# Peptides against a protein of PDB entry 9IZ0: the designs that were tried, part 227

Target 1, 345 residues: chain A of PDB entry 9IZ0
Amino acid sequence: ITCLGSNGHTYKQLVKGGNDDLRQDAVMEQVFEQVNGFLRSYRKTSQRNLSMRTYKVIPLALKTGVIEWVQDTIPLGEYLDSAHKVYHPKEWSLSTCRKLIAEKQMEDLETRLKVYDLVCRHYRPVFRHFFLESYADPVQWFTTQTNYARSTAVASVLGHVLGLGDRHGQNILIDKTSGEVIHIDLGIAFEQGKKLPVPECVPFRLTRDVVDGMGITGVEGVFRRCMEFTLETLRREEDSLLSVLEVLRYDPLFSWLISPLRRMKKQKMQLENFNQPESGNITTDASRDPKIQRNNVSGESEAERAILKVRQKLSSTLSVEASVGELIRIAQDPSYLALMFCGWS

## One batch from the design tools (peptide; made by RFdiffusion4, then SolubleMPNN)

Design b2_p22_5_s3 (from b2_p22_5, 14 letters changed)
Fold by OpenDDE base, seed 3:
Structure b2_p22_5_s3 (fold): chain B 345 residues (1-345), chain A 22 residues (1-22)
Amino acid sequence: as target 1 above (345 residues)
Amino acid sequence: PLVVTDEEKRLKRLAEKKLRGE
């Protein structure tokens, strides 16, 4: 739909219906707006215009809402697949890489590392080319690449702290005007992504292509420093952030658990991508699991555990620099990336 | 269905050989 604002500007909006609970996305966007308030209050983050890019989500009913149409964006994964075919036409396709990783999913770590290394050698990073081809002016190129590194740093800290999962290349948009990242499909939070069939093992997405977009400095420089300043701000505002999350703990509309429907949709998408034949006999007789009534009592206990984990992640036991250093190390560790559905790009 | 090209099938077979140490 197209709406005329009171300011005379025309806004495009997407009316979304179906099986997706937009309330989870709307709540996470509200948390990001509060965090953006904290980032504006501190000199180190404010001077760098550090923010999580948000989009407006208005839930109208269960599984129905209005989403802001994010104009001038492209999914990271769509760009990377297209660019890889242009810049590396003799390398493997994304489909070939996915199939090899999937065929070895049940093998030991040593075998999975060998497959990951082989895939990496036959699927090289290309995301640097987004900035080089999109921005002919050197000042615009440098500015947009800097904005990308900054926005990725904020999203990485928030992704870790809030336990955002399912942060694959289709859930990350690139703004073609600013170079900033926009995270979409936020219905997996508070480490519920670890309950997926292919669990997310990394704190945030920091794959070779995500790093390649940062330019010649990679993670060293703008990205690392902006992660440090973001984490410093969140540690200072720990009580404020926890107070926001406590409000959500008592929100009867917020689910601290992944919805069964979203889990099934993600499972199906993973299985289809793995080319595993539908073993038609997953008659999960969903009628017989008496766990459905346990969902409320389990939800409160999961909320408490989630808030406790957020507090633990904001702990000052390690310096900001040491904590960020360890997060960057883990996010780039081949032993975790080899376990992911798409850890090579 | 993702149309796997004949070149992708070739590259995959080459990968599978290398993984076996061939």
Scores: peptide ipSAE 0.013, ipTM 0.336, DockQ to the pose 0.028
Fold by OpenDDE base, seed 4:
Structure b2_p22_5_s3 (fold): chain B 345 residues (1-345), chain A 22 residues (1-22)
Amino acid sequence: as target 1 above (345 residues)
Amino acid sequence: PLVVTDEEKRLKRLAEKKLRGE
C-alpha cells in the first residue's frame, strides 16, 4: 500500500499477515532505535555514523501489521544465489550443498567438518562481486563497501548481545544505494535460535560470503574496529540498555520464548530446504502436552535469564579487543559453521 | 566527503584483477 504521511510525502508500506507476531519485530526495532541513540552520543561511533538500520513496524492485530517498505534492497541470499550461478557456473547448486549438509546432520563433528569443507570447495564466495559490479566509481565502491562493513559490525555486536537468531540470507537485506545491511524478521531473539531444530551455535552471521563483502581486508579492517567501538559504546551504556530491556520484561505482548508455532514453521521451512521426505511422524502432539501451559511465572524467569545473559555479554572482564577477537573467531570457526543449516555462504 | 585515496583506487583495481583470476 502507499500511505500519505503528515509531511506530505508518500510512503510505500508492506501489509504483512501471517503466523509471526509483528510485535516482536516492532519491539526489537524500538531497542535498535535506543541503541542508535547511544551510538550517536559517543564520538568513536558517531564519527563513523554507526547505526543498526531500522524499519518501521506497526502491529495492527495479532499476527498482522504494516512494515515500512525498504526501497532499493535485495536479500543477501537472493544476490548470492544469482551471483554464484554467474561467477561459478561449474560449482554445486545451493540445493546440492543443502542436501549434503542435511544428509550428514546426525553424524559426528569430524564427518560434518569434512562435508562442510567439501561444500566450501564446491561453493565459493561471491559477495565481493556485489560491490565490484554495482559501483563503477571507485569512490562509491569504497564508500558502499565501508558502509557494509560498518553496518555488519554494528549488527554483529548488537545481534550477539541481544541473541538475535535466524540470521539467514533471506533475513538480511542489502541496501543497493548505501551498501548497508538491514536485518528483518526479528522474532527470534535472546538466544532462542539455540532452540531451533538446527541449533544456532555462532554469535552472529560471519560466513565466507559475509566476509567476502568486506573486501581485501576481510574482518581485519573496518569491521573489527567498528565491532570494538560498538561494544565499547554498549558497555558504557549497559545500565541504559538494561533499563530498555526491563521495559520489555513488563510488555505482556513480548515473548521471551520462541513460540511453538514459530518453531514449527521454522522446522517445516528447514525440512523443505533440505528436501527431507515428510517423515509423517511429525508428532503434532507437542500441542497436547498440558505441561506447555507453563504459567506466567515461567515467562518472568526467562526474561530475567535473558537480561542476565545480556549483562554477561556486556561484562568488562575481557577487554573490548579480546571480546571482539573471540566473537570473530567463534563466528568463523568451521566447527560451529559445519553445525549450521547454511554455514558455508 | 569520504576522500577516496589513491590506495583505495589501487585496492579496487587489485580486487577486480583477483576476481578475473589475474
Scores: peptide ipSAE 0.023, ipTM 0.459, DockQ to the pose 0.013
Fold by OpenDDE base, seed 5:
Structure b2_p22_5_s3 (fold): chain B 345 residues (1-345), chain A 22 residues (1-22)
Amino acid sequence: as target 1 above (345 residues)
Amino acid sequence: PLVVTDEEKRLKRLAEKKLRGE
């Protein structure tokens, strides 16, 4: 919908209805706003304007609401698919790569690594071109690439700490004006991504294309340092962050667990990528709902475990540099990326 | 104005060189 604001500006708003819990998004956006407060309070993060980009979510009812339409954005995955066809027209299609990875999903790590390497050789990074194409002015180019690296660093640390899942290329928007990343669809948090049919094994998305967008230095320089400053800030504000999360423990509307519907939808989307379009009316007989044993794991016990994991991720046992170094290593490790649904791009 | 660190200024100069084909 297009809303006329009280200021006379027209705002595009996405009315989202159906199965997605917009309250989960709204709560996570509130957590990000608090974290942005912490990032503004510290000199090292404030001087760099480090923030998690937020969007307004207004929950109207259970699973319905209005989302602020972030203007001048593109999904990362949409750009990458388009750009890859332009810059590498002789390489494999995204569908071919997905098929090969999927066909080997049940194989051993060695086989999956071989297929991942093969896919990587036939699907090269292109995300550098986003900045080169979009910004003719060298100052704008550098500023936007820097903003991208900074925003990706904040999102990577915060995404790891909060255990944000489902960070595929359609859930990461790129702001065409600033180069900043906007994370959307926050309904998989607190490591619930590990409960997906393809478990998420990386702390955040740091695929070859995500790195390619950082330019010539890759993860080194701006990205690494901004991760370090972000993690340093979150460690200092541990008690404040945990206090914000404790409020969610008592919110009966906050889901600490992945919704069964979302899990099934993800499973179906992962399986449909295997089936060629044979026009067979698979009447999904809705009758065989596997009784998802609602293990009445009290939402409180899952909240407590989630908060404990956040605390563990904020532990000062390792230096900030060592912790960030390990996170960057794991997020780029082929042994983890080969296990992902789309770890090559 | 974005406070550009000295490293970010170095990266800018490197990037500006690459954009010139240097």
Scores: peptide ipSAE 0.012, ipTM 0.365, DockQ to the pose 0.013
Fold by OpenDDE base, seed 2:
Structure b2_p22_5_s3 (fold): chain B 345 residues (1-345), chain A 22 residues (1-22)
Amino acid sequence: as target 1 above (345 residues)
Amino acid sequence: PLVVTDEEKRLKRLAEKKLRGE
């Protein structure tokens, strides 16, 4: 839909109907706006214009909402699939790579590492080409690549702290004008990604293509420094951030747990991608929202655990540099990436 | 609480009308 704003500007809005609960996304976007306030208030982050790129989410009903239409964006995964076909036409297809990783999913870590390495050798990073092909002007190229590294750093720290899950290439948009990343589908937070059929083992997405977009400096340039400044700001504003999260504890519409339906949907999508024969008619009668008697007690205990985990991640026991160093190490570790659904790109 | 701006309330009302076919 197109809406006329009170300022006389026209805004494009996406009316989303379906099975997706936009309440989680709307709440997380509000948390990001509060964090953006902290980033603007702190000199080290404000001087660099560090922000989590946000979009407006308005939940209308349980399964309906309005999302701001993010113009001039592309899903990272869509760009990468297209770019790999162009720049590496002799390499393995994404489907071949997925199949090989899937076939070894139940094997030991050593076997999974060997297959991951094999896939990595036959599916090389291409995301550098996004900046090289999109920006002919050197200043624009440098600016957009810098914006990408900055926005990825903020999203990585914030995604770790809030335990954002399901960070696959379709849930990360690239703004073609600014080079900034936009995270969407925020319905898996507070480490609930560890409860997926394929558990998330990395703190944030820092795959080879995510790093390739940072250019020749990789993680050791703008990215690392912007992670450090972001984490320093979040540690300084710990009490403010925790106070924002405590308000969510009392929101009866907010879910601290992954819904069984969302878990089953993700499980089905993972199985369908593996050509496993449909074992049995799980008639996902999407109409029967099981009256999960949200025992209020279980929701409060999970909220308390989530807030405690956020506090633990903001601990000053290690320096900012040491903490960021360890996060970057873990996020790039093949022993974790080989366990992921798509850790190679 | 979810701070719904007056603009968001307007967008919500407009979207709700469109979803009803109004």
Scores: peptide ipSAE 0.000, ipTM 0.302, DockQ to the pose 0.025

Design b2_p22_5_s4 (from b2_p22_5, 12 letters changed)
Fold by OpenDDE base, seed 1:
Structure b2_p22_5_s4 (fold): chain B 345 residues (1-345), chain A 22 residues (1-22)
Amino acid sequence: as target 1 above (345 residues)
Amino acid sequence: PEVITDEQIRLEELAKRLLEGR
C-alpha cells in the first residue's frame, strides 16, 4: 500500500498478514531506537554516525501490521545469488551447495567441515562487487563501503547482545544508496535461534561474503573498531538498556519464547529451501512430537533468563577489545559455520 | 522413479569422495 505521511510524503508500505509476529518486530525496533539514542549520545559512536538502521512497524492486529518499505534496498542473499552467477558462472549453484550441506547435516563435525570447505572452494565470495558496480566514484565507493562496515559492526554487536536469530541473507537488506545493512524479521531474539531445527551457533552473521563487502581489510580496521565502540557504548548504557528490556517483561503481547508455530514454519522454510517441490507429499508425520517437555517455564522466568544473558554479554570481565576479538573469531570459525544452514556466503 | 538428476549423482560422488578422504 502507499501511505501519505503527516509530512506530505507518500511512503510505500508492506502489509504483512498471517503468522508473522509483527509485534515482536515493532518491539525490537523500539529497542533499536533506544540503542540509537545511546550511540548518538556517546562521542566515539556519534562521531562515526553509528546506528542500527530501523524500519517502522505498525501492528494493526495480532500478527498483522504495516511495515515501512525500505526504498532502494535489496536482500543480501538475492544480490549474492545473482552476482555469484555473473562472476563465477562455472562454480556450483547455491542449490548444489545447500543440498550437499543438507545431505551431510547429520554427520560428525569432521565430515561437515570437509563439506563446508568443499562448498567454500566451489562458491567464492562476490559481495565486494556490490560496491565496485554501484559506485564508480572512488569517494562514493569508499564512503558506502565504510557505511557497510560500520552498520554491520553495530548490527553484529546488537545481534549478539540481544541474541537475534534467523540472520540469513533474506533477512538482511542492503541499502543501495548508503551501503548500510537493515535487519528485518526480528521475531527470533534472546537466543531463541538455538531452538531452530538447525541451531544457530554464531553470535552474528560474519560469513565470507559479509567480510568480502568490507574490502581489502576485511574485519580488521573499520569493522572491528566500530564493534568495539558499539560494545563500549552498550556497556556504558547497560542499566538503561536493561530498563528498556524490563518494560518488555511486562508486555503481555511480547513473547520471550519462539512459538511452536513459528518454529514449525521456520522448519518448513528450511526444508523447502532444500527441496525444490517435486510434488511428493512429504507428510511430515508430525506425530513424532518429541515430547517437548512443556517445562512450564513461566514467560516471566524466560524473560528473567533473557535479561540475565544480556547483562552477562555486557559484562566488563573482559576488555572491549578481547570481547570483540572473541566474537569475531567465533563468528568466522569454520567449526560453527559448517553447522549453519548457509555458513559459506 | 525419482529421476536422479546429474547434479544428485555428482553430489553423491562428491560426498563419497569426501567420506573416503580423497
Scores: peptide ipSAE 0.042, ipTM 0.636, DockQ to the pose 0.028
Fold by OpenDDE base, seed 3:
Structure b2_p22_5_s4 (fold): chain B 345 residues (1-345), chain A 22 residues (1-22)
Amino acid sequence: as target 1 above (345 residues)
Amino acid sequence: PEVITDEQIRLEELAKRLLEGR
């Protein structure tokens, strides 16, 4: 639908119905707006225009809402699949890489590391080409690549601190005008992704292609410095951030527990990334409820645990530089990337 | 019976050779 705003601007909006709880996404966007307030108040982040790119979500009911249509964007994974076929037509297909990782998913870490290395040798990074092909002017090229590194740094710190899960190439949009990243589908927060069958092992997505987009300095330039300034701001505003999360603790619209439907959808999406969609009617034979012992973890005790984890991640026990250094190390560690469904790109 | 594609067989053989140090 197309809506006229009170400011006289026309906005394209998507009415989403049926299967996704948009309330979680809407709440996370509100948290990002508060964090963007902190980033604007602090000189080191304000001077660099550091912000999390947000999109407007209006939840209308349990499974319905209006999403602002993010114009002039492309999913990172869509660009990378297309660009890889153009720049490396003799390398393995994305399907071949996914199949090899899937076939060895039950093997030990040593085997999975060897498989990950093999895939990496046959599927090279290409994301640098996005900036080279999209921006002919050197000033625009440098500006957009800088904006990408800055926005990725903010999103990486927030992704770690808020425990944003399932950050894959379809959940990350690239703005073709600014080079900024936009994170979508935010319904796995506060480390609920660690409870998935394929647990999230990295603090944020920092794969070879994510790094290739930063240019010749990789992580050792604008990215690291902007992560440091963002984390310094969040540590300074710890009490303000925790106060925002405490309000959400009592919000009846926010679920601190991953919904069974969202868990099933994410599990299915993880499995479909390993197997081509054979058009087999998965008759949902609802009969195998695995008796996951529902430990009676009240939503309140999960909220308290989530807030405690945020506080622990904001601890000043290590310097900002040491903390960012460790996060970058872990996010690039092959021992974690080899366990992901798509850690090579 | 899951129809193991010729590509899946080839990938298993590649992975096996890699593990054997070949």
Scores: peptide ipSAE 0.058, ipTM 0.648, DockQ to the pose 0.030
Fold by OpenDDE base, seed 2:
Structure b2_p22_5_s4 (fold): chain B 345 residues (1-345), chain A 22 residues (1-22)
Amino acid sequence: as target 1 above (345 residues)
Amino acid sequence: PEVITDEQIRLEELAKRLLEGR
C-alpha cells in the first residue's frame, strides 16, 4: 500500500500477513533505536555515524502489520546469486552447493569440512563487485564500501549481543544508495536460532562474500575497529540496555521463544531449499493448536535467561579487542560455517 | 600492531581502485 505521511511524502508500505510475528520485529526495532541513541552519545561511535539501520513496524494484529518498505534496497542473497552467475558462470549453482551440504549433513565434522572446502572452491566470493559495478566515482565507491563495513560491524555486535538469528541472505538488505546493511525479520532473537532445524553456530554472518564486500583489508580494516567501538559503547551502556530488555520481560506480547509454527515453517523452507523430497508424512495436524497456555512462568524464566546471556556477552572479563577478535574468529571458523545452511556465501 | 587508520585504509583502497582502472 502507499501511505501519505503528515509531512506530505508518500511512503510505500508492505502489509505482511501470516505466521511472522511482527510484534517481535517492532520490539527489536525499538531496542535498535535505543542502541542508536547510545551510539550517538559516545564520541568514538558518533564521529563515525555508527548506527543500526531501522525500519518502521506497525503491528495491526498478532501476525499482521504494516512494515515500511525500504526503498532502493536489494536482498544480499539476490545480488549474490545473480553476481555468481555473471562472474563465475562455470562454477556450481547455489542449488548444487546446498544439495551437497544437505547430503552430508549427518556426516562427521571432518567430512563436512571437506564438503565445505569443495563447495568454497566451486563457489567463489563476488560481493566486491557490488561496489565496483554500482559506484563509478572513487569517493562514492569508498564511502559506500566504508558504510557497508561500518553498518555490518554494528549489526554483527548487536546480532551477537541480542542473539539475533536467521541471518540468511534474504533477511539482509543492501541499501544501493548508502551501501549500508538493513536486517529484516527479527523474530528469531536471544539465541532461538540454535533451536532451528539447522542450528546457528556463529555469532553473526561473516561469510566469504560478507568479507569480500569489505574490500582489500577484509575484516582487519574499518570492520574490526567499528565492532570494537560498538562493543565499547554497549559495555558502557550495559545497565541502560538491560533496563530496556527488562521492560520486555513483562511485555505479554513479546515471545522469548520461537513459536512452533515459525519453527515448522523454517523447517519446511529449509527442506525445500535442500531439494529434499517432501516426505509427505509431516502430518500438519494443524488441529493441535494446543493452547499451550503461555505459562507466564516459562516465559519469565526464558526472559531471565536471555537477559543473563546479554549481560554475559557485555562482560568486561576480556578486553574489547580480545572479545571482538574471538567473535570474528568464531564467525569465520570453517568448523562452524561447514555446519550452517549457507556458510560458504 | 600498527593500528590501521581509516585514512590509511582509504589510501590503500584508492590505490587499488586506481590500479584496477589502468
Scores: peptide ipSAE 0.000, ipTM 0.308, DockQ to the pose 0.013; fails the geometry check
Fold by OpenDDE base, seed 5:
Structure b2_p22_5_s4 (fold): chain B 345 residues (1-345), chain A 22 residues (1-22)
Amino acid sequence: as target 1 above (345 residues)
Amino acid sequence: PEVITDEQIRLEELAKRLLEGR
């Protein structure tokens, strides 16, 4: 929708409704604003203008609201699907790659690695072209690519620390003006992505296309250093961050658990990629849901466990460099990416 | 010569069938 602002300007707004947990998004955006405060206060992060890009969420009801439409953005996945068709028209379609990965989803790791490698050979990275196409001026190109690497580094560290899940290409926007990433749909946090039908095994999205956007240095240089500075800042501000999260324990509207409905929606989207449309009336006999034992884990116990995991991720047991090095390694490891729904791009 | 495993051939044939079935 277009809204008339109090200043007389028209703003595009995305109305989100239905099953989308805008309350979860709004809370996570508040956490990001606090973290942005820490990043602005610390010299190493402030000098680089490191921030998690935020968007305004106005919850109108428990699961409905208005999201600020970030102008001049594109979903990463939308750009990649289009760019792959242009630059690699002889390669496999995204749908073919998804179907192959899905079809082998129940196979062993060795088979899944072979499928992942095959998909990778038939679906090559293209995200570097975003910067080459969008910016004719070399200074603007360099600036936006640097902003992309910086924002991706912040989002990667913060996404790992907060255990952000569901980081697929439609939930990551690229700002076409700045090159910065904007994470949306934050309703899977605190490692609840591990409870998805396809468990998330990576700490953050660092797929081949995400790396390709960093330019010739890939993860080395700007990205790695900005991850290190971000993690150093978060370790410094551990008590402040934990205090922000402790407030959420007492928010009766904040869900520390993935909603059963969101889990089912994700399960359906994963299963619909298996079913060819046989035109058979699948009577949704809702009666055969295997009783996923609702372990009556109290929301308080999950909040406590989530905070303990955040604390553990901020532990100074390893150096910042060692911790970032391990995170980058795991996030790029084919043995984890082959297990993902879309680990190749 | 990368020994294309029988499994890789099978996956490529599967991919081909998935492409041709459009």
Scores: peptide ipSAE 0.125, ipTM 0.748, DockQ to the pose 0.022

